# Ledger of designs, part 155: peptides against a protein of PDB entry 6B4J

Target 1, 315 residues: chain A of PDB entry 6B4J
Amino acid sequence: DITMQWYQQLQDASMQCVLTFEGLTNSKDSQAKKIKMDLQKAATIPVSQISTIAGSKLKEIFDKIHSLLSGKPVQSGGRSVSVTLNPQGLDFVQYKLAEKFVKQGEEEVASHHEAAFPIAVVASGIWELHPRVGDLILAHLHKKCPYSVPFYPTFKEGMALEDYQRMLGYQVKDSKVEQQDNFLKRMSGMIRLYAAIIQLRWPYGNRQEIHPHGLNHGWRWLAQILNMEPLSDVTATLLFDFLEVCGNALMKQYQVQFWKMLILIKEDYFPRIEAITSSGQMGSFIRLKQFLEKCLQHKDIPVPKGFLTSSFWRS

## One batch from the design tools (peptide; made by RFdiffusion4, then SolubleMPNN)

Design b1_p22_4_s1 (from b1_p22_4, 13 letters changed)
Fold by OpenDDE base, seed 5:
Structure b1_p22_4_s1 (fold): chain B 315 residues (1-315), chain A 22 residues (1-22)
Amino acid sequence: as target 1 above (315 residues)
Amino acid sequence: SESVKKLEEKLKTLKVESLPLP
């Protein structure tokens, strides 16, 4: 399976990255520990500062991240920090930055859906300049949310149930699995972030170049989902999240083909979702139904709430 | 991808007349 090969290649690259900076991670040297902590903060704090407040602030954050990845010194925690402070510094920063972007999907976007857009536009712009960060974003995203690939992990003989639950994207702590609502909330945040990344370009970059992971991957994702059996609650939830965030962009890009796909979803795939939906899962089902019916009736997909306007970039 | 091709094949069977005009 080509999709599974791609998944595995990204996971292998991520694993190799971790092995490359293991010396920095496991060092007992006090100076190396200090450098590690400074680099980790320099990589992650700017991402946590991303907000919907002003485009000028978003540009400052982007410039700081890009400077750090370019080997330039940046101010972090009142200190000058550079990836050149350690031979493994760049690999470590790229990994931690990518991890933090996905974590913002899992936490911030999960709670505030509009936060997807400012996070995604920075991630997209950094990906254009630093492709390895993009691959690591995908690797982290795929590991936490296999539905972003998409694939459904299968239980293997001899596997512990907890390990299978973790492969499905559940958090398991003290032999207690995460509640379904919390799980779906986190998955929704990551899917919404992904759906935003594939449609957004950094406005101050070279827009003449092709998006490194553009809307064609959105089309691929939908195609793959529609060729899979639906999962109870999961498919209805994530399909809605994806279409709400990137449906307008897909409509503009693919025109008649998009509408054919939306009809196929409503007429062929949606009944299959209905057939596996229990009475306790009607919320996600009804939300998807109403969205599809409204879009088909109005012949339009609305621009998502939180989409970055020209006025945002002038602020 | 194979998934895209399969979707494209399904989309070819849909009548254009049933499409909501954007």
Scores: peptide ipSAE 0.050, ipTM 0.726, DockQ to the pose 0.622
Fold by OpenDDE base, seed 2:
Structure b1_p22_4_s1 (fold): chain B 315 residues (1-315), chain A 22 residues (1-22)
Amino acid sequence: as target 1 above (315 residues)
Amino acid sequence: SESVKKLEEKLKTLKVESLPLP
């Protein structure tokens, strides 16, 4: 399976990255610990400062992240910080930055769906300049949300139930599995972030270059989902989230083929979702139904709420 | 990808007349 090979390659690259900076992360030296903490803050704080308020502020955040990844000193917590302070500093920063982008999907976007767009445009722009950060974003995303690949993890003989639940993307703490609503909320945030990344380009970059992970991956994602059996509640939820965020962009890109795909979802795939939907899960199902029916009736997919306009970039 | 090819094959069977677009 080519999709599973790609998944595994990204996970292996992420694991190798962790091994590469273990000397920095496990150091007992006081100076190395300080450098590690300063680098971690320099990588993650700018991402947490991303907001929908002003394009100028977003540019400042982008420039700071790019400067850090380029080996330039940046100001963080009242200190000058550079990846050159340690030979493993760049790998560590790339990993922590990628992890933080995915975490913003899991936390911020999960609670505020419109936050997907400013986070995604920064992530896309950084990915264009720093491909390794993009691969690490995918690795973190795929590990936390296997449905972003997409694949459904299988229970293997001898596996602990908790480990299987974690592979499915559930949080398990003190032998207690996460509630389904919280799980779906986190998965929704990550899928919405991904759907935003694949359609957005940083407006101050070389826009003539090919998107490093563009809408063709959205088309692939839909194709893979439609070739899989639906999962109870999960498929209806995440398919809606994906189409709400990137459906307008896919419509513009794929035109007639997109509408044929949408009809295929409504006529062929949707009954299969219905057949596995319990009465307690009808909310997600109805939401997807209403979205599909509205789009087909109006012959349009609305621009998603929070989509970045030209006025945002002039602010 | 194989999935994309399979989707495209399914889409070929759909009549344009059923499309919401004129």
Scores: peptide ipSAE 0.265, ipTM 0.829, DockQ to the pose 0.557
Fold by OpenDDE base, seed 4:
Structure b1_p22_4_s1 (fold): chain B 315 residues (1-315), chain A 22 residues (1-22)
Amino acid sequence: as target 1 above (315 residues)
Amino acid sequence: SESVKKLEEKLKTLKVESLPLP
């Protein structure tokens, strides 16, 4: 399976990255520990500062991240920080930056759906300039949300139940599995972030270049989801999240073919989702149904709430 | 609308397996 090979290649690259900076991570030296903490803060704090407030602030954040990845010194916590402070500094920063973008999906976007767009446009712009960060974003995303690939992890003989639950994307702490509602909320945030990344370009980059992971991957994702058996609650939830965020962009790009896909979802795929939906799980199904019925009736998918406008970039 | 009906008629023959993978 080509999709599973791609998944595994990204995971392997991510694991190799971790091994590369292990010396920095495991160092007992006080200076190395200080450098590690400074680099981690320099990579992650700017991402946490991403907001919907002003385009000018978003540009400052982008420029800071790009400067750091380019080997330039940046100010962080009142100190000058550079990836050149340690031989593993760049690999470490790329990994932690990518991890933080995905974490903003599972935390910030999960709670505030509009936050997907400013985070995604920075992630997309950084990915364009730093492809390795993009690969690491995918690796982190795929590991936390296998439905972003998409695939359903399988239980293997001899596997611990907790490990299987983690493979499915659940958090397991102190032998307690995450509640389904919290799980779905985190998965929703990550899918929404992904759906935003694939449609957004950094406005100050070279727009003549092809998007490093564009809307074609959105079409792929939908096609693959529709070719899979639906999973209870998960499929209805994430399909809604994806279409709400990138449906307008897909409609504009694929026109009639996109509407064919929506009708296929409504007429052929919905009954399959319904058949596996229990009475207690009808909420996600009903939400998806109402969304698609509205879109088909109006022959339009609305621009998602929080979509970045020209006025945002002038602020 | 007539356009939706025409699309629905075309879709009756569309298998999920025939969706173009990019």
Scores: peptide ipSAE 0.017, ipTM 0.596, DockQ to the pose 0.060; fails the geometry check
Fold by OpenDDE base, seed 3:
Structure b1_p22_4_s1 (fold): chain B 315 residues (1-315), chain A 22 residues (1-22)
Amino acid sequence: as target 1 above (315 residues)
Amino acid sequence: SESVKKLEEKLKTLKVESLPLP
């Protein structure tokens, strides 16, 4: 399975990255600990400052992240911080930055769907300049949300139930599994972030270059989902989230082929979703149904709420 | 529709491989 090979390759690369900076992370030296904390803050604070307020502020955040990844000193917490302060500094920063982008999907986008766009455009622009950050974003995303690959983790003999639940993307704390609504909310946030990344380009980059992880991956994701058996509540939820965020972009890119895919979803895939949907799970199913029916009726996919306009970039 | 069948075939044959994975 090529999808699983890709998943595993990204996970292996992520694990190798962790091993590379282990000397920095496990150091007992006070100076190394200080450097680690400074680098962690420098990598993560700018991402947490991403907002829908102004394009100019978003550019400042981008420039700060890019400067840090480029080995330039940046101001963080009143100190000058550089990845050159430690031989493992760059790998550590790339890993923590990627982790933070995915975490913003999991937390911020999950609660505020419109936040997907400013986060995604920064992530896309950083990915274009720093491919390793992009691979690490995928690795973190895939680990937290297997449905972003997509694949459905299988229970293996001898596996603990909690470990299986974690593989499915659930948080398990004190032997208590996360509630389904919270789980789906987090998964939705990550899928929405992903759907935004694949369609957005940093407007101040080299627009002549191909998107490092563009809409073709959105098409792939849809194709893969449609070739899988649906999961109860999960598939209907995430398929809606994905189409709401990137459906307009996919429509513009793939035209008639995209409409054929929507028809296929409605005619062939919907009955399969319905067959596994319990009466208590009809909400996600109905939402997806209404979205598809509306889009097919109007022959249009609306631009998602929060999509970055020219006015945003002039602000 | 014939268009849906062609898409189904395309979707089945859409080897994820044909998309440059980063």
Scores: peptide ipSAE 0.024, ipTM 0.596, DockQ to the pose 0.059; fails the geometry check

Design b1_p22_4_s2 (from b1_p22_4, 11 letters changed)
Fold by OpenDDE base, seed 2:
Structure b1_p22_4_s2 (fold): chain B 315 residues (1-315), chain A 22 residues (1-22)
Amino acid sequence: as target 1 above (315 residues)
Amino acid sequence: SPLVEELQEKLDKLKVESLPLP
């Protein structure tokens, strides 16, 4: 399976990255510990500062992240920090930065859907300049949300139930599995972030270059989803999230082929979702239904709430 | 991608008259 091979390659690359900077992370030396903490803060704090407020502030954040990844010193916590302070510093920063982008999908976007766009445009721009960060974003995303690949993890003989639940993307703490609503909320945030990344380009980069992970991957994602049996509540939720965020962009890119796909979803795939939907899960189902019907009726996919406009970049 | 090709084959079976856009 080509999709599973791609998944595994990204996970292997992520694991190799962790092994590469293990000396920095496991060091008992006081200076190395300080460098590690400074690098971790320098990589993650700028991402947490991303907001919908002003394009100028977003540019400052982008420039700071890019400077750090380029081996330039940056100010963090009142200190000058550089990846050159340790031979493993760059690998560590790339990993932690990618992890933080996915975490913002899981936490911030999950609670505030409009936050997907400013986070995604920074992530896309950094990915264009630093491809390894993009691969690590995918690795973190795929591990936390296998539905972003997409694939459905299978229970293997001898596997602990908790490990299987974690593979499905659930959080398990003290032998207690996460509630379904919280799980879906986190998965929604990550899917919305991904759907935003694949359509956005950093406006101050080289726009003539091909997007490193563009809308063709969105088309692939839909193709894979439609080739899979639906999962109860999960498929209806995440398909809606994906189409709400990137449906307008897909419509513009694929035109008639997009509308054919939407009809295929409505007429062929949607009944399969309905067949596995319980009375307690009708909320997600109805939301997807209403979205599809509205889009087909109006012959349009609305621009998502929070989409970055020219006025945002002038602020 | 084989998946995209398979999707395209499914889409090609859909009638154009069923599309919302002319």
Scores: peptide ipSAE 0.404, ipTM 0.887, DockQ to the pose 0.498
Fold by OpenDDE base, seed 4:
Structure b1_p22_4_s2 (fold): chain B 315 residues (1-315), chain A 22 residues (1-22)
Amino acid sequence: as target 1 above (315 residues)
Amino acid sequence: SPLVEELQEKLDKLKVESLPLP
């Protein structure tokens, strides 16, 4: 399967990256430890500072991340930090940066859906300039949320239940699996971030270049989802999240074909979702149904709340 | 993508009259 080959290739690249900087991460040398911590902070703190408040601040954050990835010194924690401080510095920073973007989807976007857009536009812009960061974003995203690929992990003979649960994206701590509501919340955040990334371009980049992972991947994602058997709660939840975030962009791009896709979901896919939805799990299904009915009735997909406007970039 | 092509084939079977927009 081509999708699974792509998934595995990204995971392998991510694992190889970890092995490459293992010397830095496992070093007992005090200076190496200091460099590691400084690089980690320099990579991750700017991402945590991304907010919906001002476009000017977002530009500063972007410029700082780009400078760091370009081998330039940046100020972090009152110190000058550069990836050149260690031979594995660049690989380490790229990995940690990508990990942090996905983590912001998992945590910040999960709790504050509007945060998807400023995080995504920075991620998209960095991806355009640093393709390896983009691949690592996908690797982290796919590992934490296989539904972003999409595929449903299967239980294999001899596999521990906990390992299977982790493959499905659940957190398992002290032999306790995460509650379904928390799981879905995290998955929602990551899908929303992904849906934002594929439609956004950094406004100060070369817009004539093709998006490194654009809306065509959104269309592919929908095609794959609709070709799969639905999973209880998960499919209805994530399909809603995806369409709420990127439905307007898909509508503009694919026009009549987009509306045909919505009709296909309503008429052909909904019954399949309903058939696997228990009475106690109807919330996600009803939410998706109401969203689609509203969109079809109004003949419009609303611009998602938190979408970045020209006024944001002037602030 | 074969999946996109498959989706397109499914979409092409849908009647235009069923669409909310022309």
Scores: peptide ipSAE 0.459, ipTM 0.889, DockQ to the pose 0.500
Fold by OpenDDE base, seed 3:
Structure b1_p22_4_s2 (fold): chain B 315 residues (1-315), chain A 22 residues (1-22)
Amino acid sequence: as target 1 above (315 residues)
Amino acid sequence: SPLVEELQEKLDKLKVESLPLP
């Protein structure tokens, strides 16, 4: 399975990255610990500052992240911080930065869907300049949300139920699995972030270059989803999330083929979703149905709420 | 991608007349 090979390759790369900076993370030396904490803050704080307020502020955040990844000193917590402070500093920062982007998907975007766009455009721009960060974003995303690959983890003989639940993307704390609504909310946030990343380009970069992980990956995602058996509640939820965020972009890119895709979803895939949807799970199914019916009726996919306009970049 | 190709084959079976062409 090519998809699973890709998944595993990214996970292996992520694990190798962790091993490369193990000396920094496991050091008992006080100076190394200080450097680690400073680098962690320098990598993560700018991402947490991303907002929908002004394009100029977003540019400042981007420039700070890019400077850090480029080996330049940046101000963080009143200190000058550089990845050159430790031989493993760059690998550590790339890993933590990527982790933080995905975390903003599962937390901020999950609660505020519009936040997907400013986070995604920064992530996309950083990915363009720093491909390794992009691979690590995918690795973290895939690990937390296997549906972003997409694949549905399977229970294996001898596996603990909790481990299986974690593989599915559930949080398990004190032997208690998170509620389904919270799970879906987090998964939705990550899928929405992903759907935003694949369509957005940093406006101040070299636009002549191809998007490092563009809409073709969105098309692939849809293709894979439609070739899989639907998962109860999950598939309807995430398919809606994905199409709401990137459907307009896919429509513009793939035109007639996109509309054929929507018809295929409506005619061939909906019955399969419906067949596995319980009466208590009809909400996600109905939402997807209504979205597709509306889009087909109006012959248009609306621009998603929160999409970054030219006015945003002039602010 | 083989997946995209397979999808394209499925899409090619759909009649254009049923498409909400903008």
Scores: peptide ipSAE 0.202, ipTM 0.812, DockQ to the pose 0.562
Fold by OpenDDE base, seed 5:
Structure b1_p22_4_s2 (fold): chain B 315 residues (1-315), chain A 22 residues (1-22)
Amino acid sequence: as target 1 above (315 residues)
Amino acid sequence: SPLVEELQEKLDKLKVESLPLP
């Protein structure tokens, strides 16, 4: 399976990255510990500062992240920080930065869907300049949300139930599995972030180059989803999230083929979702139904709420 | 991608007349 090979390659690359900076992370030296903490803060704090408030602030954040990844010193916590402070500093920063982007999908976007766009445009722009960060974003995303690949993890003989639950993307703490609503909320945030990344380009970059992970991956994602049996509640939820965020962009890119795909979803795939939907899961089902019906009736996919306008970039 | 090709084959079987053409 080509999809599973791609998944595994990204996971292997991520694991190799962790092994590469193990000396930095496991060091007992006080100076190494200080450098690690400074680098971790320098990588993650700018991402947490991303907001919908002003385009100028977003540019400053982008420039800071890019400078850090380029080996330039940056100010963090009142100190000058550089990846050159340790031979493993760049690998560590790339990993932690990618992890933080996905975490913002899992937490911030999950609670505030409009936050997907400013986070995604920075992530896309950084990915364009630093491809390894993009691969690590995918690796973190795929591990936390296998539905972003997409695939549905299967239970294997001899596997612990908790390990299987974690593979499915559930948080398991003290032998208690996460509630379904919280799980779906986190998965929604990550899918929405992904759907935003694949359509957005950093406006101050070289737009003549091809998007490093563009809308063709969105089309692939839909193709894979439609080729899979639907999963109860999950498929209806995430398919809606994906289409709400990137449906307008897909419509513009694929035109008639997009509308054919939407009809295929409504007529062929949606009944399969209905067949596995229980009475307690009707919320996600109805939301997807209403979205599809509205889009087909109006012959339009609305621009998603929070989409970055020209006025945002002038602020 | 084989998956994209498979999707395209499914889409090609759909009648154009049923398309909500914008």
Scores: peptide ipSAE 0.463, ipTM 0.898, DockQ to the pose 0.545

